Peptides against a protein of PDB entry 6J54. Designs and how they scored, part 202

Target 1, 223 residues: chain A of PDB entry 6J54
Amino acid sequence: NENLFASFIAPTMMGLPIVTLIIMFPSLLFPTPKRLINNRTISIQQWLIQLTSKQMMAIHNQKGQTWSLMLMSLIMFIGSTNILGLLPHSFTPTTQLSMNLGMAIPLWSATVFTGFRYKTKTSLAHFLPQGTPALLIPMLVIIETISLFIQPVALAVRLTANITAGHLLIHLIGGATLALLNINTMTAFITFTILILLTILEFAVALIQAYVFTLLVSLYLHD
Target 2, 42 residues: chain B of PDB entry 6J54
Amino acid sequence: QFQFTGIKKYFNSYTLTGRMNCVLATYGGIALLVLYFKLRSK

## One batch from the design tools (peptide; made by RFdiffusion4, then SolubleMPNN)

Design b2_p24_4_s3 (from b2_p24_4, 15 letters changed)
Fold by OpenDDE base, seed 2:
Structure b2_p24_4_s3 (fold): chain B 223 residues (1-223), chain C 42 residues (1-42), chain A 24 residues (1-24)
Amino acid sequence: as target 1 above (223 residues)
Amino acid sequence: as target 2 above (42 residues)
Amino acid sequence: LLDLELEAIRATFEALLEILGKLL
C-alpha cells in the first residue's frame, strides 16, 4: 500500500521542496498575449477563457464581476494542474488536501464576508429557508450554520478526493497491467484497454472538478 | 402577500426581515444559554 | 444557493454520464 501512495508524496530534491516549481509550471503554458492576433494555441486559450468567464459571471452583478479575474485564474490554475497531473510519473499538487484547503478557506471566507458586508440582510436570511414552520426555526438555523462551515471543507475534499481517487485507480490498473504482461497477455490487453478508457475519463474529471470548484466559489459569492 | 400582525410581523419565515430577525433571535438565544451555563458553572 | 449547488452537481453528473456514454 505504501507503494501505491508513493506518487502522492511531495517531491523533494536534496531536502528542498520542488513543489513550488511544479505549482508555478502551469503558468508557463499560458503566456501573456502581445499581439492583436496571437498564435492559434493562445487564441484558443483566450477564447475558452472568455467563454467560461461569460458563463460564470452571468449570475453576478457588476460588483460580483469584479471577482472574475480571480475566479478565472483559479479555474485555470486548478484545471492546468489537474491535467498536468495525469502525465506519467507526475505529481499533482491538487491531490494534497492542504493545498486545496489553503485555496478553499480564504476564498470561502472572502465570499462570506463579502456577503455580510454588502448584503447583510440577505446573508443572515440564508440561515433560514422560506416557509419553515415556526417550531423548526431554531433547529434549522443551527443546521444551516453547520452547513455553512462545512462548505469550505466539502469544497476542498471534493476536489482532493476526486483527483486522488482517479490517480489511485490509474496506478492500480497500471500496476495490474504490468503484472499481467508476464502471466496472461490477453488479459493484460483487456486491462490496458480499461486503463486507456479510465485515463480519458480522468481527463474529463480533471476539467470538471476544476470547473465545479470555481463555480461553487462563485455561487457562494452570489449567495 | 402575507399580512403578519404582532410578533409574527417581526419574526416570520417568509419575509426577508422576518427571517433575519429569527436568525438573530436564535443566535441570541444560544448565546444566552451558553452564558447561563458558563455562569452556572462558576 | 442550495438549489444552485444541486443544479451544479446535477450538471456535473450529466456531463460525466455524457462522457461515459461516449466512451462506451
Scores: peptide ipSAE 0.210, ipTM 0.751, DockQ to the pose 0.024
Fold by OpenDDE base, seed 4:
Structure b2_p24_4_s3 (fold): chain B 223 residues (1-223), chain C 42 residues (1-42), chain A 24 residues (1-24)
Amino acid sequence: as target 1 above (223 residues)
Amino acid sequence: as target 2 above (42 residues)
Amino acid sequence: LLDLELEAIRATFEALLEILGKLL
């Protein structure tokens, strides 16, 4: 089991946590444009950011669009970290539940407080679905309140579980492929093919999970 | 669209105000229950 | 919100299945 989970241990060098540097590394991949017409890489990045921003913020009013910068930075961070984590022998910070909770809880609380600040009546009304039978109102309000507090946990666990599961599967199949090289070359080739297909899938999952995480935060803000 | 009279005007699951009042009433009731049990245990 | 979340989850699942179907 240690062989499976060893890749998820926070890397340290001489007792100093390298995790901080790993978390900060994706920021270097997104430089600020300085020219009127920038490089292709920067242009593509800006284009993607604009597309995602238009899609995510379409549900928000003018006041909600103020969150666009933060949400776009969030998706870029999570997406980039997830993709970089798929590199061989790379540590993915988003596989750590502590990190995801650290992102989810503040963002969730901010959205909830923003809702209570600007849309107090509507936010309070969300604890009771429309059309609820009178006898079920007290119980349903309690359940809905509990549901609210589960949201940050679900948000963090969803991201963590998806990324972690993908990494585990890649490691397992990769390890199996290496073990089968000396046993049966043909079988090893088949497992290697599966590994390649799985890796491609995980790239897609990495981006989707980043999007879903950001989208849900946005939806909580919209209420 | 919905016209309610009496208590249903203030406590209903259809109107925004009614839903809000129901939620507040529920929280108030829970708070009173907690207070009651706290005082009872003493 | 719950309906929107469920729809989002459903959409992601369908997207994953579509990608998986193309890969297989």
Scores: peptide ipSAE 0.203, ipTM 0.750, DockQ to the pose 0.023
Fold by OpenDDE base, seed 1:
Structure b2_p24_4_s3 (fold): chain B 223 residues (1-223), chain C 42 residues (1-42), chain A 24 residues (1-24)
Amino acid sequence: as target 1 above (223 residues)
Amino acid sequence: as target 2 above (42 residues)
Amino acid sequence: LLDLELEAIRATFEALLEILGKLL
């Protein structure tokens, strides 16, 4: 069981954390454009960023548009790290709950505080849904308050659990295919097919989780 | 659309202001309870 | 608290792996 999680151990060399370099590496994959007409890869990247930006910021007013840069950078970071993590024997920082909490808590707190700053009345009203019977108001306010504080935890755990589970499944099925090669080639072929389908699914999950993470942060900002 | 009078005007679950006041009242009540138990233990 | 949460996550994954191992 311990060998299964060996791939999730933070890599260090000579006592120095290489994790910092791994976190910074995806930034190199998104160079800044210098020309009016750039390379095809850069053009596609910019198009995707613009598309996602339009979708994410469509719900925000002019004040919320200020967060566009941060939210886009967040989705690009999480998405790129998750995709790179699907490489063989690669380490994904987003599998670490500490990292996800480190992103979720500050962003969540910032969104909550901005909500209280600019939309105090609406933000306070969110602790009580409309149409609540009078007798249930105190209890429901408490529940909604607790729900608010669970949001950053749920945000971090969701991302971590989904990415980690995917990696574990890939490793397990991959190991099973190798073990079955000498036992039964037909079953090994079936498991290999499942592995391929799973890897495709994990690519989708990697992008979806990045999107969901950013979307939820955006929704908390919108309140 | 809702016509409220008296206390229901300020404390209701339908209007924005009413919901806000209910939330504040709830927090205030909890704070008072905590204060009561704190003073009782002394 | 964080270590407990990580352990809980690990335990859930281990349980899932055990189920998967029984199914495969």
Scores: peptide ipSAE 0.202, ipTM 0.739, DockQ to the pose 0.021
Fold by OpenDDE base, seed 3:
Structure b2_p24_4_s3 (fold): chain B 223 residues (1-223), chain C 42 residues (1-42), chain A 24 residues (1-24)
Amino acid sequence: as target 1 above (223 residues)
Amino acid sequence: as target 2 above (42 residues)
Amino acid sequence: LLDLELEAIRATFEALLEILGKLL
């Protein structure tokens, strides 16, 4: 049991948290462009950012597009941390619910407050769907209010659960593969193939969860 | 498009203003109920 | 909002299944 969750323990050196350094490390992988034609790595990064920004900001007006920088930085941060977490013997900060709550709650609150500030009537109207029978109005408003407060929790838990579950599966299948090497090499080979396919899937999941997290934050901003 | 008269003009589920007023009225009602129970317990 | 969230969740599931289907 300790071996299963050992990868999820927050790393410390001499009692000092290294998590802060791990969180800051992805920022080094995305240097600022200084040339008109950059190297291949930066060009690919810029291209991906442009594509994602166009898709994310297509639903927003000019005022909502002001959040483009923040949303793009968020997706890059979560995506990079998730991908780095798939490296062997790596620690993913996004597997920690505390970190994801720390991101989700402020971003959610910012979107809600921004909505109330600039679209007060529309934001208040969202607590009551159109065409609701008069007798169901109080109950539905309460349900919608509860739904609003569940949003930041859903954002954090979704990201945490998806990344954590992926890591657990990779670890379990990997451990099973190693155990089966001495029992049956043929079944171990099959399990190893499944592990490879699962790792590729987890790379996709890492990017998708980053996108979904950012997208939902963007949608809450759009209201 | 929707022609509401009387109280339904201000409290409806079809217009933005009506929906907003319904939400505010609901919150106000809940606040009054909470206040009533709090004062009744004393 | 809830419908959009549910649709987003559904889209993610479909995307994951599509990737899984390509891998298998």
Scores: peptide ipSAE 0.185, ipTM 0.747, DockQ to the pose 0.024

Design b2_p24_4_s4 (from b2_p24_4, 17 letters changed)
Fold by OpenDDE base, seed 4:
Structure b2_p24_4_s4 (fold): chain B 223 residues (1-223), chain C 42 residues (1-42), chain A 24 residues (1-24)
Amino acid sequence: as target 1 above (223 residues)
Amino acid sequence: as target 2 above (42 residues)
Amino acid sequence: LLLQQLEAVRAVFEALAEILRKLL
C-alpha cells in the first residue's frame, strides 16, 4: 500500500522539510485589508469571517467573545489547508494526525483550564449529569472523566479521518480511471464521472470539517 | 427548586453544589483507594 | 454540551445527506 499512502508522506526537499512552507502558504491567501473599500475577494473573505464569527460566538458570553480571534483564525487555517489539499498532487498537512493533535490538545487544554478558572463549580458539576441515581454516581463520574480526556483525541481523529478518507477515495478512483482507460473506455468514463462528483463532495466535507472542529472547540469553551 | 435534607442536601445529583460535592467525594475516594493500595503494596 | 455536540454531528450528517441528494 505504499503507492496508496505515498501522497500522505510529508514532503522533503534536499532533506529539508518543506511542510513548514506548505503550512504557511494558506496565510498568503488572506491578506489584511488596507483600505476601507477593498477588492472583491478581500471583502468576500471578511464577510465570510464576520458571518462565521457571529454564528459561532452567539453561544458565548462577553468573556467568551475574546476567543473569537483564535477560533476564526483556526477555522480559516483548517479550511484553507483542506481546500488546498484537494488540488492535484498536493499534500494536505491536516491529514497528519500529529498536526491535528498538536492543534487539538493545546486548544482543548486551554478551554478546560479556562473553564476551571472562571466556572469552577459548573465545570466540576459537569462530571455528574443531573438526575443520576445515587448508586451510579461514582461510576458515572469516572466515565465522564474518561470522556473528558477522549475529547482531544476525538477532535483530532475526526478531522484527520474525514480528510484522509476523502483523499484516499479520490486517489483510488483516480487510479482506477487511469487503469481502465486502456481496458474499457466507457467504464473509465463512468468512474471519471464518479470522481468528479466525489471531488465536489470533498470540497464540502473539507469546509464542514473545519467548521465542526472549530465549533467543538468553541463548545468546549462554553462548557 | 428541590428541597433536600440531611446528607442529600450536600450530596445530590440535582443541584450544582450537590453535584460538585459528589464529584469531589468521588475523587477523594479514588485518591484514598490509591493510597490504600500503595500502602498495602509496601 | 453533549447534546449540542450530538446536534452538531446530526447537522453535519444532514448536510452531507443533502449534498448527496443533490449529487445523486
Scores: peptide ipSAE 0.062, ipTM 0.693, DockQ to the pose 0.023
Fold by OpenDDE base, seed 5:
Structure b2_p24_4_s4 (fold): chain B 223 residues (1-223), chain C 42 residues (1-42), chain A 24 residues (1-24)
Amino acid sequence: as target 1 above (223 residues)
Amino acid sequence: as target 2 above (42 residues)
Amino acid sequence: LLLQQLEAVRAVFEALAEILRKLL
């Protein structure tokens, strides 16, 4: 139905892409501090960033900690865009597979190439699990190679599918509630309650998916 | 500690060096097979 | 990690098979 998928169409005004402005908007929500003691909201934000940074970089060596800035910017970008996308009649750029592929493929490639550059022996050995029987070595190496190339696709599709499915479900249940208002008020109330619970769940999913995406990129870097 | 002798010293699934050599050998074998089929077609 | 995932899947299937055996 045109009504269901209309929210996933890229918005344009007079042929100009508004998507660029939407992508840049979340950056305005995170201003740089100018004082030693900032406002309460900015202080909480910085505290959360520091906590997440410590948790994610705990598994990395000193060389891997150089990626902390990029990983933190990534999680903040994805998280903020996902939350803003839950606003009514809003467009979420992360629902577009092209955007997520554009983020996933370069980041994955960078992690793999950095691994080969600094940890060549370990990276090559990763294609063969320890203790494999001799007869299964060639087959398993091929499978592990295929698995490596599936990683960027799985990373992008996971994020896109989870956010898109959530949005679609909210629209469907919302449409059902409106249709039932004139038929049965009690049933409409139950459906509306489910919608509220679903929206709360989607807020949680939005944050979790941002975290998982960044965590997996970090994990691929660690190898 | 595993002490491997002979061919197992270079090709094993327990040591890091052995695993690396197995992977390189597998890729080399595949490359040779592809090259063989390409040259056969021409 | 892959081996652990495979073992987890196997465990789930074994648990399901046991439930089915009890039901049949």
Scores: peptide ipSAE 0.018, ipTM 0.657, DockQ to the pose 0.013
Fold by OpenDDE base, seed 3:
Structure b2_p24_4_s4 (fold): chain B 223 residues (1-223), chain C 42 residues (1-42), chain A 24 residues (1-24)
Amino acid sequence: as target 1 above (223 residues)
Amino acid sequence: as target 2 above (42 residues)
Amino acid sequence: LLLQQLEAVRAVFEALAEILRKLL
């Protein structure tokens, strides 16, 4: 059991947190373009960023599109960290709930405050859905208020749970394959095939969770 | 489209302004209740 | 917002179901 969860322990060298360096490492993988026609890797990155930007910012007005830089940086950060975390013997910072809360709470607060500042009437009206009978108004407003405060927690927990569960599953099946190699090679081959399929799925999940995280933040901004 | 008269004009669940006023009224009511219980305890 | 979230979840499940149907 200790070996399974060892990958989730924050790495430290001589008492110094390496986590800061690990968090900063993905930024090195996305250099700023300097040429009109860049390398293939940079061009693909820019193309992906533009596509995701167009999709996420389509729901926002011109004022909301000012958040494009923040949202794109967020998706790139989470996506890159999640993908790098799927490497063998790698530590994923996004598996730590503290980090995700540290991202979710400020972003959520910013979206809520911007909503109250620029769209005060609409934002306040969201606490009460349209067509609610008069007798249910106070109860529903309370529920909606509670729902609002649960949003940052749900956002952080969703990301951490998805990534952590994926890593645990890979470790468990991987450990099972290694154990079955000495018992039955045929069953070990089957479990290994499942492991490969699972790793492909986790690559997709890593990107999807990054996208969902940013999309929900964007959606809260749109209100 | 919605023709509300009297109090329903300001406190309705269909119009944007009405919804806002309902929310503010509910928060105000809760605040007053909390204040009442706090003052009663003293 | 809740309706949009539910529709998004439904779309994801439908997409996953379609992938599973293609794999099986």
Scores: peptide ipSAE 0.020, ipTM 0.669, DockQ to the pose 0.020
Fold by OpenDDE base, seed 1:
Structure b2_p24_4_s4 (fold): chain B 223 residues (1-223), chain C 42 residues (1-42), chain A 24 residues (1-24)
Amino acid sequence: as target 1 above (223 residues)
Amino acid sequence: as target 2 above (42 residues)
Amino acid sequence: LLLQQLEAVRAVFEALAEILRKLL
């Protein structure tokens, strides 16, 4: 069982963490445009960024649109790291719960704080749903308060669990295919087909989880 | 849509201000309970 | 989704309130 999680251990060189370099690597894949008409790859990237930006920020007012840069950078970071993690024997920093909590907690705190600062009345009123019976108001307020504090945990765990589960499945099925090559070639072919389908699914999951993470952060901001 | 009078005007679950006041009252009540138990411990 | 969840919770509480009204 320990061998299954060996790929999730943070790599180090001579005791120095390489994780920092791995985290910074995706930034190299998104160069800043210098020309009016850039390469096709850069143009596609910019187009995708613009589309996602318009989709995510359509919910926010002009004051909330100030967060656009941060949210877009976040989605690009998480998405790129997740996709790069699907490379053979790659380490995905987003599989580490500590990293996801490190991102989720500050962002959540910032969104909640900005909500209280600029929309104090609405933010306080959010703890009580509209039309609740009077006798259940205190209990519901308490539950909603607890729900608020569960949000960052749920956000981090969702991302971590989905990516980690995907990686684990790929490794398990991959190992099973290799083991079955000498036992039964037909079953090995079936498992290999499943592996291919699973990898395609994980590519989609990688992008979806990045989007969901940033979307939920933005929704918590707009509450 | 709703016209409330008396205490319901300030503490209701339909208006924004009413909801806010209910939340504040709830937190205030909890704070008072905590304070009561703290003073009882003395 | 949050609104739907809140509406669902509201529906549950309304149902509970109706039960309480029947008991009182």
Scores: peptide ipSAE 0.070, ipTM 0.710, DockQ to the pose 0.014

Design b2_p24_5_s1 (from b2_p24_5, 19 letters changed)
Fold by OpenDDE base, seed 1:
Structure b2_p24_5_s1 (fold): chain B 223 residues (1-223), chain C 42 residues (1-42), chain A 24 residues (1-24)
Amino acid sequence: as target 1 above (223 residues)
Amino acid sequence: as target 2 above (42 residues)
Amino acid sequence: EFSLLLQALLEELAQLASLLLAAL
């Protein structure tokens, strides 16, 4: 059990936490364009950023598009960290609930406060759905208020749980395949196939979770 | 367009202003209840 | 190590909060 979670321990070198450096590492993978016609890799990255930006900002009005840079930086950060975390024996900072809460709570609070500042009437009205019976209004308002406070927690836990579970499964099945190679080659081949399918799935999950996290933050801003 | 008269004009679940007033009224009611229990305990 | 990580995260959170408050 301890060996299973050893990969999730924050790495340190010479007694200093390297977590900060690991968090900052993805920023180095996205250089700023300097030329009118950049390299193929940079051009593809910029193209992907533009496509995702268009999709994300299609939900927002002109005022909401002010948050485009923050939301795009968030999705690129989470996506890059999640993909890099799938490297063998790598540490993913997004597996840490504290980090995800550190991102979710401020962003959630910002969206809530911006909503109350610029759209006070609409934001207060969101605590009560339209057409609710008069007798259920007080209880429903309380439930909706509680739901609002659960949003940042659910946002952080969703990202953490999905990425952590994926890593655990890869480690478990990977360890099982190595152990079965000496016992039964046929069963080892089956488990290896499952491992390959799982790794492909985790690549997709890594990107989807980054998108969902950003999308939900965007949705909270829009509402 | 819903036309409401009387108290339903200010407290309804259909209009934006009515929903806002209902939410404020519920929070105010809860605050008054908490205040009542706090004063009663003293 | 956990305490140091927590402190670092809290500092980053505080900085982010200050930036968000400035943006609001």
Scores: peptide ipSAE 0.065, ipTM 0.699, DockQ to the pose 0.054; fails the geometry check
Fold by OpenDDE base, seed 3:
Structure b2_p24_5_s1 (fold): chain B 223 residues (1-223), chain C 42 residues (1-42), chain A 24 residues (1-24)
Amino acid sequence: as target 1 above (223 residues)
Amino acid sequence: as target 2 above (42 residues)
Amino acid sequence: EFSLLLQALLEELAQLASLLLAAL
């Protein structure tokens, strides 16, 4: 029903979209450190950023590590927006496929073009796996080419689908719980427990999807 | 390392250069086919 | 690579689900 998808409608004020403000809001949650010893929240944030940075850049050479700032900003942006989107009655911009495509396509194209620019031979050779039989070469090259072009779409759809599905499930189970409260309180309690577990899972999914999105972009750069 | 002779030296699925040449050859073939059909339609 | 990442994601989700179930 229309009511189920009402939370996915882009919010507007006086006919003007306020999505831009929502997108910029997470940036306010991550202030730049000014002191040698910061408060607990900033210290935890820096610690997490350092851990993720080490993990993500461990597979990259010095040239690939130049992308560290971009990748870290990306994961922080997606992660923060996803988590904030799980707040009650909140709009999650990452549920919009257009936004995710807007992020995925440029990043994917940048990685592909960077690969072709600096490692032309290796990048071209990547379209043909090693040891393929000679008869299968033309077909395999075509398949690999198609696979390459599907990458940005898959990247965007994965993030959108996971976040959207999570929100939808929370609404559905929540609605079912409310409906069952008037019918059977015991069953409603069970459904409510499932809702809580699902909500916790969605918090984890929100972080995982941010990580996977960034990891895939990083992996495409490494290839 | 593999030692190839003749055409296999340039077109193989084991060496980096051979793989690259195979990819370029396939793209070239597809481009020629597209060009052929385009010219045939005129 | 995509399949590997998908598998890794699924494994993480499965682990999370198991933890949630264990917490109940």
Scores: peptide ipSAE 0.026, ipTM 0.706, DockQ to the pose 0.019; fails the geometry check
Fold by OpenDDE base, seed 4:
Structure b2_p24_5_s1 (fold): chain B 223 residues (1-223), chain C 42 residues (1-42), chain A 24 residues (1-24)
Amino acid sequence: as target 1 above (223 residues)
Amino acid sequence: as target 2 above (42 residues)
Amino acid sequence: EFSLLLQALLEELAQLASLLLAAL
C-alpha cells in the first residue's frame, strides 16, 4: 500500500523541497509573445486563452471581466500541472490537498468579499432562497451559510480527488500489467490496453478539472 | 408583483429586500443568543 | 442561477464520465 502512494510524496533532494521548482516549471511552457506573428505553438496557446476567456467571461459584467487575467492564469496553471503530472514518474502538485486549498481559499474569499462589497444586498439575499416558508427561514439561512463555507473545501477536494484517483488507477493498472507479463501475456495485453484507454481518459479529466475549478471560481464571483 | 403589508413587507422570502432583512434578522438573533449564553455563563 | 449552473455542470460531467467509462 505504501508503494501505491509513493508517487504522491513530495519530492525532495537532500532535504530541500523540489516541489517549488515543479510548481514553477509550467510557467516556462507559456512564454510571452515577442513578435507580431508568433510561432505556431504560441499562437495556439493564445487562441486557446482567448477562446476560454470568451467562454468564461460571458457571464460577467465589466467589473467581472477584470478577473479574466487571474482566471486564465489559473486554468493554465492547473491544466498544465495536471497534464505534466501524467508523465511517467512525475509529481503532480495538484494531487496535494494543501496546494488546492491554497488556491481555493484565497480565490473563494476574494470572490465572496467582492460580492459583499459591490452587491451587498444580493449577496445577503442568497442566503435565503426565494419562496421559503416563514418557519424554515432561520434554519435555511444557517444551512446556506454553512454551505458557503464548504464551497472552497469542496472545490479543492474535487480537484484533488479526481486527479489523485486517476493517478492511482494508472499506477495500479500499470503495476498489474507488469506483474502479469511473467504470468499470462494475453491478460497482460488486456490490462495494457485498459491502461492506454485510462491514460487517454485522464488527459481529458485533467483538462476538465482545470476548467471546472476555474469555472466555479468564476461562478462564485458572479454569485 | 407581490403585495405585502405589515411585517411581511419587510420580512418575506420573495423580495430582495425581504430576503436580506430575514438574513440579517437571523444573524442578529443568533448573535443575541450567543451573547445571552455568554453572559449567562459568567 | 448559480445552483442551476452548478447542477448542469455536474450533470454534464457525470454524463461525460459515464460515456468515457462505457467506452473503456
Scores: peptide ipSAE 0.029, ipTM 0.727, DockQ to the pose 0.022
Fold by OpenDDE base, seed 2:
Structure b2_p24_5_s1 (fold): chain B 223 residues (1-223), chain C 42 residues (1-42), chain A 24 residues (1-24)
Amino acid sequence: as target 1 above (223 residues)
Amino acid sequence: as target 2 above (42 residues)
Amino acid sequence: EFSLLLQALLEELAQLASLLLAAL
C-alpha cells in the first residue's frame, strides 16, 4: 500500500519542496510568440488555443468574454499538468486536492460574486427553479443554496478523483503486469495490453477533466 | 404567460421577480427563525 | 446547459472507451 501512494507524495529535494518548480514547468512549454510567423510547434499551439477560446467563449456575452484570458490560462495549465503527470515517474500537482481547491474556491467565488454584482435579480432567482409548487419552495431554496456551496468542492474533487484514480489504476495494473511476467507470460501480455489501453484513456480523461473544470467555471460565470 | 393577482403576483415560481421574492422571503423567514431561537435561548 | 455539457462529455468518454474495448 505504501508503494501505491508513493507517487502522490509531495516531492522534495534536500528537504526542500520542489512542487513549485513542477507547477511552473508546463509554462516553459508554451513560449510567448514574438514573430509574425512562428515555428510549427508554436503555431499549432496558438491555433489550438484560438479554437478552444472561440468554442468556450461563444456562449458568453461581452462581459463574460473579459474572463477569456483567465479561463484559457486555466484550461492550458490544468491540461498541461495533467498530461505531463501521466509520464512515468512524474508527479501530477492536480492529484493534490489542496491545489484543486485552491483553484476552484477563488474562481467559484469570483463567478458567484460577479453574478450577484451584475445580475442580482437573476442570481437570486436561480435559487428557485421555475414551476416549483408553492409548498416546496422553501425546501427547494434551501437545497439549492446547499448545492451552490457544494459546487466548488465538486469541481475540485471531480478533477482530483479522476486524475488520482487513473494514476492508481495505471500503477496497479503496471505492478500486476510486472508480477505476472515471472509467473505467466501470456497473462502478463494481456494485462500489459490493458495497461496500454488504459494509459491512452487516461490521456483523454486528463484533457476532458481540464476542459470540464474550466467549462463549469465558465457556466457559473454565465449564470 | 400567467396572470397572477394579489399575493401570487409577487410570490410565484414562474416569473423572475416572483422567484426572487420567494427566495428573499425564504431567507428572511430562516433569519427570523434563527433570531427567535437565539433570543429564546438567552 | 450543464446537463447538456455533461452529457456531451460523457458521450465522448463512452465513445473512446468503446473504441478501446473494441481494440482489445
Scores: peptide ipSAE 0.027, ipTM 0.708, DockQ to the pose 0.019

